# Ledger of designs, part 13: peptides against a protein of PDB entry 5EFW

Target 1, 141 residues: chain A of PDB entry 5EFW
Amino acid sequence: TTLERIEKNFVITDPRLPDNPIIFASDSFLQLTEYSREEILGRNARFLQGPETDRATVRKIRDAIDNQTEVTVQLINYTKSGKKFWNLFHLQPMRDQKGDVQYFIGVQLDGTEHVRDAAEREGVMLIKKTAENIDEAAKEL

## One batch from the design tools (peptide; made by RFdiffusion4, then SolubleMPNN)

Design b1_p10_3_s1 (from b1_p10_3, 4 letters changed)
Fold by OpenDDE base, seed 5:
Structure b1_p10_3_s1 (fold): chain B 141 residues (1-141), chain A 10 residues (1-10)
Amino acid sequence: as target 1 above (141 residues)
Amino acid sequence: SLEEAVEKFT
């Protein structure tokens, strides 16, 4: 199995390139968002945002990137066809052996509803663990 | 470059 075939929704971005573009996307992410790989590679992930996406939440994501830290938020995203979904989103830096940030890993847990309490905690645990697994797998390439 | 970055994970 290749990194693309991991059955989780995720992307890898490169903050060292202009506008932190997506440089890798899983098959599941493409299915979720209804985009082809060619449509998203080289683009900033902001194309998933729309009218009901909370701008303050988006700012938290941007701050995490700028500060090279991890963040977990829920925000409304949109598929290519315009369908709204709640995205429980986790972002974390991928660091090299020196500790320098090389990439970011973004993991998405989709749902029709904003999740709270136990369901949210479970989702957060899942996407964080997924991000760690991706980090390990990606570093082996 | 973008191409090189994409190729890294292919």
Scores: peptide ipSAE 0.505, ipTM 0.940, DockQ to the pose 0.760
Fold by OpenDDE base, seed 3:
Structure b1_p10_3_s1 (fold): chain B 141 residues (1-141), chain A 10 residues (1-10)
Amino acid sequence: as target 1 above (141 residues)
Amino acid sequence: SLEEAVEKFT
């Protein structure tokens, strides 16, 4: 679909289903993570986590979901083959016309290192803007 | 259902 082919790393999850599963993934996300679409649909995105993923950072993500808020963090993620990458990750709720949370949008900016200072700020601006664009595009479906 | 949710974006 057009949404799948957006050249950004992102997923859409459904918090109204058991364990907040991924219900949509971009082609870029699949390429980044080395998974097929069939392998990830219906799963919680936690499969990207591994031994060196900071648990406190993961808790920040969980808290944002529980509180229905947005969050931006950097954390270690793993591809299917076990390759580590730094993920500048932004998550935000997709709300309906009433303001109720329907889905979550997760955007990933991959890198070989933890980004800091100006590079981090630039990355944050990029992934937040990406999330807004996805929100608009998804609501048209 | 999961299927219904996936189909919404297909």
Scores: peptide ipSAE 0.522, ipTM 0.943, DockQ to the pose 0.756
Fold by OpenDDE base, seed 4:
Structure b1_p10_3_s1 (fold): chain B 141 residues (1-141), chain A 10 residues (1-10)
Amino acid sequence: as target 1 above (141 residues)
Amino acid sequence: SLEEAVEKFT
């Protein structure tokens, strides 16, 4: 689909389903993480976490989901082959016309390195903008 | 269902 071809790393999850599974993944996300679409759909995104993933950061993500709010963090994620990468990650709810949360949009910054200072600020702006674009595009489907 | 949810974006 057109949405799949957006050249950004992102997923859409459905918190209304058990365990908030991924229901959509971009081609770029699949390439980054080394998974097929079939391997991703229906799974909670926690499979990207591993031994060096900061648990406090994971808690922030969980809290954001539970509280139906947005969050931006950096955390270690792992590819299918076990390769570590730094993920500047932005999560935000997708709301309907009533304001009820229907989905979550998760955006991962392009690249595998930790970013700081101006680069981090730039990355945050980019992934937030990307999330808004995805929100708009997804609502048209 | 998951299938229905996936289909919305397929």
Scores: peptide ipSAE 0.524, ipTM 0.943, DockQ to the pose 0.766
Fold by OpenDDE base, seed 1:
Structure b1_p10_3_s1 (fold): chain B 141 residues (1-141), chain A 10 residues (1-10)
Amino acid sequence: as target 1 above (141 residues)
Amino acid sequence: SLEEAVEKFT
Protein backbone atom coordinates (compact mmCIF):
# COMPACT_ATOMS: atom_id res chain seq x y z
CA THR B 1 0.00 0.00 0.00
CA THR B 2 0.97 3.64 -0.21
CA LEU B 3 1.24 3.73 3.57
CA GLU B 4 3.64 0.78 3.59
CA ARG B 5 5.90 2.54 1.12
CA ILE B 6 6.43 5.64 3.22
CA GLU B 7 10.20 5.73 3.54
CA LYS B 8 10.29 5.98 7.31
CA ASN B 9 10.55 3.41 10.07
CA PHE B 10 7.15 3.08 11.66
CA VAL B 11 4.47 0.76 12.94
CA ILE B 12 0.83 1.11 13.80
CA THR B 13 -0.52 -0.82 16.77
CA ASP B 14 -4.01 -1.57 17.99
CA PRO B 15 -4.50 -0.99 21.71
CA ARG B 16 -8.04 -2.30 21.47
CA LEU B 17 -6.68 -5.79 20.82
CA PRO B 18 -5.00 -7.93 23.47
CA ASP B 19 -1.43 -6.81 24.17
CA ASN B 20 -1.50 -3.90 21.68
CA PRO B 21 -0.19 -5.80 18.65
CA ILE B 22 1.42 -4.38 15.56
CA ILE B 23 -1.15 -4.22 12.79
CA PHE B 24 0.90 -2.31 10.23
CA ALA B 25 4.60 -1.93 9.50
CA SER B 26 6.49 0.06 6.90
CA ASP B 27 8.96 -1.58 4.55
CA SER B 28 11.72 0.46 6.13
CA PHE B 29 10.87 -0.86 9.58
CA LEU B 30 11.14 -4.42 8.31
CA GLN B 31 14.49 -3.66 6.75
CA LEU B 32 15.76 -2.03 9.92
CA THR B 33 14.70 -4.83 12.22
CA GLU B 34 15.41 -7.67 9.79
CA TYR B 35 11.98 -9.22 10.28
CA SER B 36 9.43 -10.16 7.69
CA ARG B 37 5.98 -8.67 7.88
CA GLU B 38 4.56 -12.06 8.73
CA GLU B 39 6.92 -12.37 11.68
CA ILE B 40 5.78 -9.16 13.34
CA LEU B 41 2.13 -8.59 12.51
CA GLY B 42 -0.05 -9.53 15.43
CA ARG B 43 2.80 -9.24 17.92
CA ASN B 44 3.60 -6.70 20.57
CA ALA B 45 6.66 -4.65 19.63
CA ARG B 46 8.54 -5.79 22.74
CA PHE B 47 10.36 -8.40 20.65
CA LEU B 48 12.77 -5.60 19.78
CA GLN B 49 13.93 -5.44 23.39
CA GLY B 50 16.88 -7.33 24.78
CA PRO B 51 19.38 -7.61 27.60
CA GLU B 52 20.63 -4.04 27.47
CA THR B 53 17.26 -2.41 26.94
CA ASP B 54 16.63 -0.07 29.87
CA ARG B 55 13.60 -1.26 31.79
CA ALA B 56 12.79 2.18 33.16
CA THR B 57 12.58 3.49 29.62
CA VAL B 58 10.31 0.62 28.67
CA ARG B 59 8.08 1.57 31.59
CA LYS B 60 7.78 5.08 30.19
CA ILE B 61 6.48 3.60 26.96
CA ARG B 62 4.03 1.41 28.85
CA ASP B 63 2.80 4.36 30.86
CA ALA B 64 2.19 6.36 27.70
CA ILE B 65 0.13 3.52 26.26
CA ASP B 66 -1.88 3.17 29.44
CA ASN B 67 -2.43 6.90 29.74
CA GLN B 68 -3.08 7.31 26.02
CA THR B 69 -0.40 9.95 25.65
CA GLU B 70 2.63 10.50 23.48
CA VAL B 71 6.19 9.78 24.54
CA THR B 72 9.66 10.15 23.09
CA VAL B 73 12.55 8.06 24.39
CA GLN B 74 15.83 6.48 23.35
CA LEU B 75 16.35 2.81 24.00
CA ILE B 76 18.49 -0.07 22.85
CA ASN B 77 16.70 -2.39 20.47
CA TYR B 78 17.83 -5.53 18.71
CA THR B 79 17.44 -6.75 15.16
CA LYS B 80 16.46 -10.31 14.38
CA SER B 81 20.13 -11.19 14.01
CA GLY B 82 20.87 -9.71 17.42
CA LYS B 83 22.49 -6.46 16.38
CA LYS B 84 22.01 -3.62 18.82
CA PHE B 85 20.91 -0.18 17.76
CA TRP B 86 19.86 2.95 19.57
CA ASN B 87 16.25 3.66 18.81
CA LEU B 88 15.07 7.23 19.10
CA PHE B 89 11.44 6.30 19.44
CA HIS B 90 8.29 8.38 19.32
CA LEU B 91 4.86 7.04 20.15
CA GLN B 92 1.55 8.86 19.87
CA PRO B 93 -2.11 7.93 19.79
CA MET B 94 -4.20 8.11 16.65
CA ARG B 95 -7.63 9.40 17.59
CA ASP B 96 -10.94 9.29 15.81
CA GLN B 97 -13.29 12.20 15.21
CA LYS B 98 -14.67 11.82 18.73
CA GLY B 99 -11.19 11.95 20.23
CA ASP B 100 -11.09 8.29 21.18
CA VAL B 101 -7.84 6.41 20.71
CA GLN B 102 -8.03 3.98 17.84
CA TYR B 103 -4.38 3.16 17.23
CA PHE B 104 -0.86 4.09 18.20
CA ILE B 105 1.79 5.26 15.79
CA GLY B 106 5.36 4.32 16.60
CA VAL B 107 8.23 5.93 14.72
CA GLN B 108 11.83 4.75 14.99
CA LEU B 109 15.02 6.60 14.19
CA ASP B 110 17.91 4.18 14.34
CA GLY B 111 21.48 5.01 15.22
CA THR B 112 24.73 3.44 16.23
CA GLU B 113 24.90 5.55 19.36
CA HIS B 114 22.78 7.45 21.79
CA VAL B 115 22.18 10.88 20.29
CA ARG B 116 22.36 14.02 22.39
CA ASP B 117 21.94 17.76 22.24
CA ALA B 118 21.36 19.20 18.79
CA ALA B 119 21.38 15.81 17.10
CA GLU B 120 18.74 14.55 19.50
CA ARG B 121 16.58 17.63 19.04
CA GLU B 122 16.80 17.26 15.30
CA GLY B 123 15.87 13.61 15.49
CA VAL B 124 12.94 14.29 17.78
CA MET B 125 11.56 16.92 15.46
CA LEU B 126 11.90 14.54 12.55
CA ILE B 127 10.16 11.58 14.14
CA LYS B 128 7.36 13.72 15.56
CA LYS B 129 6.70 15.27 12.20
CA THR B 130 6.80 11.83 10.65
CA ALA B 131 4.21 10.59 13.11
CA GLU B 132 1.90 13.46 12.22
CA ASN B 133 2.31 12.73 8.53
CA ILE B 134 1.50 9.08 9.12
CA ASP B 135 -1.55 10.03 11.14
CA GLU B 136 -2.84 12.16 8.30
CA ALA B 137 -2.04 9.57 5.65
CA ALA B 138 -3.66 6.77 7.60
CA LYS B 139 -6.85 8.74 8.11
CA GLU B 140 -7.11 9.32 4.38
CA LEU B 141 -7.25 5.62 3.58
CA SER A 1 -9.49 3.44 4.89
CA LEU A 2 -7.04 2.31 7.51
CA GLU A 3 -9.48 -0.35 8.63
CA GLU A 4 -9.57 -1.76 5.13
CA ALA A 5 -5.80 -1.71 4.93
CA VAL A 6 -5.54 -3.44 8.30
CA GLU A 7 -7.88 -6.20 7.20
CA LYS A 8 -5.31 -7.06 4.57
CA PHE A 9 -2.88 -8.09 7.27
CA THR A 10 -5.01 -9.16 10.23
Scores: peptide ipSAE 0.051, ipTM 0.692, DockQ to the pose 0.235; fails the geometry check

Design b1_p10_3_s2 (from b1_p10_3, 3 letters changed)
Fold by OpenDDE base, seed 2:
Structure b1_p10_3_s2 (fold): chain B 141 residues (1-141), chain A 10 residues (1-10)
Amino acid sequence: as target 1 above (141 residues)
Amino acid sequence: SLEEAIARFT
């Protein structure tokens, strides 16, 4: 399966470029966030944050990038029109054959509601599996 | 490559 055929909300970022910009965004992600591809590419994903976005959660994401590790969090994000939504977000590094980080994969749950307990665990499993699918698809290219 | 695929898709 090719990368662009994965019908999930996701982005790929390039930490080797200044400010870790988005270099790929799925159609579903654009639909969710109400941005065009042109508005997204080349930007850091922080534009989705707003007044009610928990800063400690954002720091967890930043730490994961700095440490080149994966992280899964829920945070308030905002669409272009200013609509709030709960984002169950998973981020993980994409490594080359030498083990060096090339990109980061960010996956967002399809739903916009805050999830807890069993529903959260199920969502986490789903977005992690999605991230692995993206990793495999990207490496085939 | 991923870079080439991204270039075509975007």
Scores: peptide ipSAE 0.177, ipTM 0.812, DockQ to the pose 0.224
Fold by OpenDDE base, seed 5:
Structure b1_p10_3_s2 (fold): chain B 141 residues (1-141), chain A 10 residues (1-10)
Amino acid sequence: as target 1 above (141 residues)
Amino acid sequence: SLEEAIARFT
């Protein structure tokens, strides 16, 4: 199975390029967001944000990128058609053998509502594990 | 490689 066909919502971004653009997107991510691959590649993922997206949460994501750390948050995102969804989002750096950050992996778990408690914990475990799997798969290419 | 995989879509 090729990387893009992994049945999880994810992107890979390149922080070494201006504005940390998406350089890879899974088929599932395209389906979730209703964008084509051509519409997404080369863009910063902020196009998923909209009026009800919490700006403080977005700042947490930005801080994680700047600090080259991982972060897990929930935020409102929007599809191309304007449909809102709750995104349980996990971001983590992909490092090379020297430990230098090459890319970021972003994993999205979509939902119709904000998840709490056990459901949130389960989702967090899932998207974190997914990110690790993607990291491994990407490095094998 | 990842670079080659990305190149398929760019």
Scores: peptide ipSAE 0.235, ipTM 0.835, DockQ to the pose 0.238
Fold by OpenDDE base, seed 3:
Structure b1_p10_3_s2 (fold): chain B 141 residues (1-141), chain A 10 residues (1-10)
Amino acid sequence: as target 1 above (141 residues)
Amino acid sequence: SLEEAIARFT
């Protein structure tokens, strides 16, 4: 489809299924993480976490899912080969016309270091805008 | 729809 070919790193997950699995992933996300689509579909995105991933940050993500709200964090993620990268990550719910959560959109901005100040603000604006664009594109399908 | 796209994709 056209959706997975959007040149941004993102996934769509289904919180209505056990363990909120990934149900859609962009080609860019696969390239970033070094996984095939078959390897990640149906799995919780926690496979990106590793030894140096901050657990308190992960809890913020979990809380956002449980509370059905959005969150933006920076955390260490790992590729399939074990390569570490800093992920400026934004997650937000995709709601239907009634306002009920159907899916979550996760957007990843990869980097070699923890971004701060103006660079962080710029990245946050970018990934939030990306998430909104994905939400609109997905709802048009 | 997204649901239809997912059904085709997965």
Scores: peptide ipSAE 0.213, ipTM 0.822, DockQ to the pose 0.214; fails the geometry check
Fold by OpenDDE base, seed 1:
Structure b1_p10_3_s2 (fold): chain B 141 residues (1-141), chain A 10 residues (1-10)
Amino acid sequence: as target 1 above (141 residues)
Amino acid sequence: SLEEAIARFT
């Protein structure tokens, strides 16, 4: 689909289903993580976590989902082959016309280093803008 | 619609 071919790393998840599974993943996300679409759909995105993933940061993500709010964090994630990358991650709810949460949009900016200062600010602006674009595109389908 | 796209995709 047009949505899945957006050239950014993103997923859409369904919090109305048990364990908030991924229901949509971009081609870029699959390439980044080294998983096939079949390996990802229907799963919670926690499979990207590993030994060096900070648990406190993961809790921030969980809290945002539970509270139906947005969050931006940076955490260690792992590809299928076990390669580590720093994931500058933004998550935000996708709401219907009544304001009720229907989905979550997750956007990933990958890097070999923990980004700081101006680079981090730039990355945050990029992934937030990307999330808004995805939200608009999804609602136009 | 998104729902239709999801239905085709999944």
Scores: peptide ipSAE 0.206, ipTM 0.825, DockQ to the pose 0.210; fails the geometry check

Design b1_p10_3_s3 (from b1_p10_3, 5 letters changed)
Fold by OpenDDE base, seed 4:
Structure b1_p10_3_s3 (fold): chain B 141 residues (1-141), chain A 10 residues (1-10)
Amino acid sequence: as target 1 above (141 residues)
Amino acid sequence: SLEDAIKKFT
């Protein structure tokens, strides 16, 4: 689909289903993480976490989901082959016309290093803008 | 269902 070919790393999850599974993954996300689409769909995104993933950061993500709010964090994620990458991650709810949460949009900006200062601000702006674009596009489907 | 959810974006 057009959505899956968006040249950004992102997933859409469904918090209304058990364990908030991924229901959509972009081609770029699959390439980044080294998984096939079949391996990803239906899974909770926690499979990206590993030994060096900061647990406090993970808790922030979980809290955002539980509280139906957005969050932006940086955390270590792992590819299928076990390669680590720094993920500047933005999560936000996709709401319907009534304001009820239907989905979550997760956008990943991958990098070899933790970003700071201007680079971080730039990355945050980018992934937030991307999330808004995805929100708009997804609502048209 | 999961299948229905996936289909919305497929």
Scores: peptide ipSAE 0.664, ipTM 0.963, DockQ to the pose 0.768
Fold by OpenDDE base, seed 5:
Structure b1_p10_3_s3 (fold): chain B 141 residues (1-141), chain A 10 residues (1-10)
Amino acid sequence: as target 1 above (141 residues)
Amino acid sequence: SLEDAIKKFT
């Protein structure tokens, strides 16, 4: 199986390029968001945001990128057709052997409801583990 | 490599 065919919702972005564009997206992510790969490659992931997306939560994501740290948040995103979904989102840097940030990995867990408590903890555990798996797989390429 | 994989789609 290739990286893009991993059955999880994820993207890889390049913070070394202007506006930290998406440079890789899984098939599952495309299915979730209803975009083609051609529509999203080279773009910042902010196109998923909309009217009900919490701006303070978005700022947390931006801060994590700027500080080169990981973050886990839950926010409303929108598909191409305008459908809202709750996105349990985890972002973490992908570092080279020297420890320098090369990319960011973003993992999305979609849902129709805001998850809490045990369900949220389970989701967080899942997307964090997924991010680690993607990091490992990507470094093998 | 990751770069090669990306080139496939870009």
Scores: peptide ipSAE 0.164, ipTM 0.794, DockQ to the pose 0.243; fails the geometry check
Fold by OpenDDE base, seed 1:
Structure b1_p10_3_s3 (fold): chain B 141 residues (1-141), chain A 10 residues (1-10)
Amino acid sequence: as target 1 above (141 residues)
Amino acid sequence: SLEDAIKKFT
């Protein structure tokens, strides 16, 4: 499918289910995080968080979910093996024709360090565009 | 539907 052809790190979650679980994960996301699909489907994405993950940043993500808005942040995430990476993360709701939120799209840009300035702006543009592509692809299914 | 596609893929 068009959705499956998107070679980026992303997940789709279902906020209508308890704890907003992941219902779709790209192959790239699995490779990045070192998890199998079976290990992550049905779970909240918070398993990527760890000791050095900034809690205030996590709260921003939670607020966006609760308010059904988009958000872009950078936070430390952890792979299954415990490796840290900086995640430039974009989250946005996927809405139906009536404007009701059906899903959330989460896009991850991984890096070895916190990106700033021009590099950050470039990354943000990329992950936002990716999210829009995912939204369009998903609606074509 | 998206749900059907997801179930098929995952």
Scores: peptide ipSAE 0.082, ipTM 0.768, DockQ to the pose 0.240
Fold by OpenDDE base, seed 3:
Structure b1_p10_3_s3 (fold): chain B 141 residues (1-141), chain A 10 residues (1-10)
Amino acid sequence: as target 1 above (141 residues)
Amino acid sequence: SLEDAIKKFT
């Protein structure tokens, strides 16, 4: 479809299924993480975590999912080959017309470095806007 | 719909 070809790093997960698995991933996300689509569909996104991933940051993500809220964090992730990268990550729920959560949208900044200050603020604005665009595009399907 | 698109793809 055209959704996965959006030139942004993102996934869609289904919290209504066991362990909130990835049900959709963009081509860019696959390129970033070095995984094939077949390798990640049906899996929880935690496979991106590794030894240096901050557990407190991971807990913030989990809390957002449990509370059905959005969150923006930076954390160390790992590619399939084991390469570390800094991920400026934004997660938000996708709600239906009734306001019930159906999915989560996860957006990853294109860059792989830790961003700070003004660059971080700009990155946050970008990935939040991206998430909104994906939400709108997905709801039209 | 998104669900339909996913079903077609997966």
Scores: peptide ipSAE 0.160, ipTM 0.776, DockQ to the pose 0.217; fails the geometry check

Design b1_p10_3_s4 (from b1_p10_3, 3 letters changed)
Fold by OpenDDE base, seed 2:
Structure b1_p10_3_s4 (fold): chain B 141 residues (1-141), chain A 10 residues (1-10)
Amino acid sequence: as target 1 above (141 residues)
Amino acid sequence: SLEEAVERFT
């Protein structure tokens, strides 16, 4: 499966560039967030945050990037039109054959509520599996 | 490569 054929909400960012900008966004992500590709490429993904986005959760994401680790959180995000959604978000580094971080993969599962229990576990498994598929597909390019 | 793919979309 090629990267562009993965029908999930995801972005790829480049931490080697200033401010870790989005360098790839799936069509589904654009549809979810209501942005065009031109509007988001080259930008840090923080534009999805807003007034009700929990800053402590955002710090967890930042820490994962700084430490080059993966993280899974739920946070309030906003579409271009200002609609709130709960984002079950998974972030993980994409490493080269030497083990060095080249990119980050961010996968989003949108929802109207903060998911818990079995629904959360299922969502986490899904977005993590998706991230692995993206990693594999991206490395084939 | 991913970089080449990115160039197509950017």
Scores: peptide ipSAE 0.067, ipTM 0.727, DockQ to the pose 0.256; fails the geometry check
Fold by OpenDDE base, seed 1:
Structure b1_p10_3_s4 (fold): chain B 141 residues (1-141), chain A 10 residues (1-10)
Amino acid sequence: as target 1 above (141 residues)
Amino acid sequence: SLEEAVERFT
């Protein structure tokens, strides 16, 4: 499918199901996080969080879900093997033609450090554009 | 459709 060919780190979640589980994960996301698809599907993405993940930042994500809005944050995430990475993360709702939220698109840009200034702006532009591309590709299905 | 694609993975 068009979604499967997108070589970016992303997931699609279903807020209409209990606990907003991941229903689609890109191959790149699986490679980044070191999980298999079977280990990911049906789970809430919070399994990427760990001891050093900023809880205030996590609350911003939760608020965006609850309010059905987009958000962009940086937070520490963990791979299956326990490796830390800085996740420049963008989340936005996927809406139907009526304007109702069907899914959420989450895009991850991994890094070894918290990005600042021009690097941050570049990353934000990239992940936002990626989310839009995913939205378009998903709606073609 | 996206729903059909999801069914292939789940």
Scores: peptide ipSAE 0.108, ipTM 0.752, DockQ to the pose 0.247; fails the geometry check
Fold by OpenDDE base, seed 5:
Structure b1_p10_3_s4 (fold): chain B 141 residues (1-141), chain A 10 residues (1-10)
Amino acid sequence: as target 1 above (141 residues)
Amino acid sequence: SLEEAVERFT
């Protein structure tokens, strides 16, 4: 589809299914994480976490899902081969015409280091705008 | 639809 070929790192998850699994992943996300689509779909995104992933940051993500709100964090994630990367991650709900949450959109900006200041602000603006674009594109399907 | 798109590549 056109959606998965968008040149941004993103997933769409379904909180109405058990354990909020990934139901959609972009080609770029697969390339970043080194997983195949078959390995990703139907799984909770926690497989990206590892020993150095901050648990408090993960809790912020979980809280946002539970509260059906957006969140932006930076956390260490791991590729399939075990490579660490800093993930500037933005998550937001996708709502239907009634305002009910149907899905979550997760956008990832990868880096070799934790970003701060202007670089962080720029990244946040980018991934938030990307999430809005994905929301619009997905609703057209 | 999103659901239909998912079915195409899964």
Scores: peptide ipSAE 0.111, ipTM 0.753, DockQ to the pose 0.252; fails the geometry check
Fold by OpenDDE base, seed 3:
Structure b1_p10_3_s4 (fold): chain B 141 residues (1-141), chain A 10 residues (1-10)
Amino acid sequence: as target 1 above (141 residues)
Amino acid sequence: SLEEAVERFT
């Protein structure tokens, strides 16, 4: 679809289904993570986590989902082949006209290092703007 | 809609 071909790393998940599975993934996300679409659809995104992924950071993501809020964090993720990357990750709810949460949008900015200071702020602005663009595009469907 | 798009793909 047109949505899948947006040249950004993102997924859409469905918190109304058991374990908040991925229901949509961009082509770029598949390239980043080295998974096929068939391998990830219907799964919780936790398969990106590994030994060095900070559990406290993961809990922040879980809390945001439970509280239906947005969150921005940096965490170590792993590709299918086991390569580590730093993920500047932004998650936010997608709400309907009544304000009820229907989905979550997750945006990933990959990097070889933990970004800090101005670079981090710039990355945060980028992924937040991306999430808003995805929200708008998805609601047009 | 997003739901329709997902259904078509899956």
Scores: peptide ipSAE 0.108, ipTM 0.747, DockQ to the pose 0.219; fails the geometry check

Design b1_p10_4_s1 (from b1_p10_4, 5 letters changed)
Fold by OpenDDE base, seed 5:
Structure b1_p10_4_s1 (fold): chain B 141 residues (1-141), chain A 10 residues (1-10)
Amino acid sequence: as target 1 above (141 residues)
Amino acid sequence: PLYAEDSEMY
């Protein structure tokens, strides 16, 4: 599918199912996080969080889900083996023609450091553009 | 158990 051809780190989640589970994960996302697809699908993405993940930042993500809005944050995530990485993360709802939220799109830009200023702005523009591409491709779902 | 068990997403 067109969705499968997108070579970026992303997931699609289904808020209509209990606990908003991941229903699609890109190959790049699996590689980044060191999980298999079977370990990911059907689970809430919170398993990427760990001891140094800022709880206030996570709450911003939670609020965005609850309010059906988009959000962009940077936070510490952990791979399956426990390696930390900085995740510049963008989440946005995917709406149907009626305007109702059908899915959420999560896009991750991984890095070894927290980015600021021009680098952050560039990353944000990239992941937002990616999310729009995913939104279009995901109409095949 | 997972960290941030009652949290959302990444």
Scores: peptide ipSAE 0.190, ipTM 0.718, DockQ to the pose 0.223
Fold by OpenDDE base, seed 1:
Structure b1_p10_4_s1 (fold): chain B 141 residues (1-141), chain A 10 residues (1-10)
Amino acid sequence: as target 1 above (141 residues)
Amino acid sequence: PLYAEDSEMY
């Protein structure tokens, strides 16, 4: 789809389905994570976690979903082959015209290290802007 | 093998 061809790392999940599964993934996300689209659609994004993923950080993501709010964190994720990457991650709800949550948009900025200071600020601005662009593009959902 | 088993996502 046009949405899936957006040249950024992102997924869209459906919290109205059991376990908030991924319903769309960009080509870039698939390349980053080394999964095929068939392998991840219909699954919760927790498959990106591994031994060194900080559980307290994951809880922040869960809290944001439960409370239907946005969150920005950095956490260790793993590719299909087991390669670690630092994920500067932004998640925000996508709401309908009534203000009800329809989906969540998750945007990933990958790196070899935990980013700090100016690099972190720049990354956060980028992934937040990306999420807004996706929100606009996904209105047909 | 790389999949988390807990209910937390991402």
Scores: peptide ipSAE 0.189, ipTM 0.720, DockQ to the pose 0.228
Fold by OpenDDE base, seed 2:
Structure b1_p10_4_s1 (fold): chain B 141 residues (1-141), chain A 10 residues (1-10)
Amino acid sequence: as target 1 above (141 residues)
Amino acid sequence: PLYAEDSEMY
């Protein structure tokens, strides 16, 4: 499957560029967040944060990027119009054949509430599987 | 500020 045909909410960022900007966004992500592609390409994804976004959770994301590891969290995000939603978010590095980080893959599962227990586990499995599909598709390009 | 210059993804 090609990258553009993956019908999930996701972005790809480039940590080798200043401020780790978004270099790809899925159509579903744009629909979810209410942004155009032109508005977000070249920007750091922090524009999704807002007043009620937990800073400790954001720090976990930053630490994962700095340490080149994966992370899964839930945090409040905001659409362009200011609507807040719970984002079950998974981030993982995309590595080359030598093991060097080339990109990060971010996958979002939106919800009206903070999910727990079986619902959270199910969502985590889904977004992680999605990230693996993106990783494979991106390497084929 | 909320959007400080850092590698903070959403």
Scores: peptide ipSAE 0.187, ipTM 0.712, DockQ to the pose 0.215; fails the geometry check
Fold by OpenDDE base, seed 3:
Structure b1_p10_4_s1 (fold): chain B 141 residues (1-141), chain A 10 residues (1-10)
Amino acid sequence: as target 1 above (141 residues)
Amino acid sequence: PLYAEDSEMY
């Protein structure tokens, strides 16, 4: 789809389906994570987690979903082959005209290190802007 | 696939 071809790392999940599965994934996301589209569609994105993923950070993500709010964190994620990367991750709800949450948008900025200070702030601004663009594009579909 | 921990998202 046009949405899936956006040249950014992102997924869209559906909290109205069992276990909040991924329903859309960008080509870049597939490339980053080394999964095929068929391997991830219909699955909860937790498969990106691994041994060194901080559980407290994951809980922040879950809390955001439960509370239907946005969150920005950095956490260790893993590719299909087991490669670790630092994921500057932003998640936000996509709401309908009534204000009800229909989807979540997840945007990933991959890196080899935990970004700090100005670099972190810059990354956060980027992924948040990306999320807004995705939100707008998704509403048009 | 690799690790699939709990929680709603990765």
Scores: peptide ipSAE 0.178, ipTM 0.729, DockQ to the pose 0.211; fails the geometry check

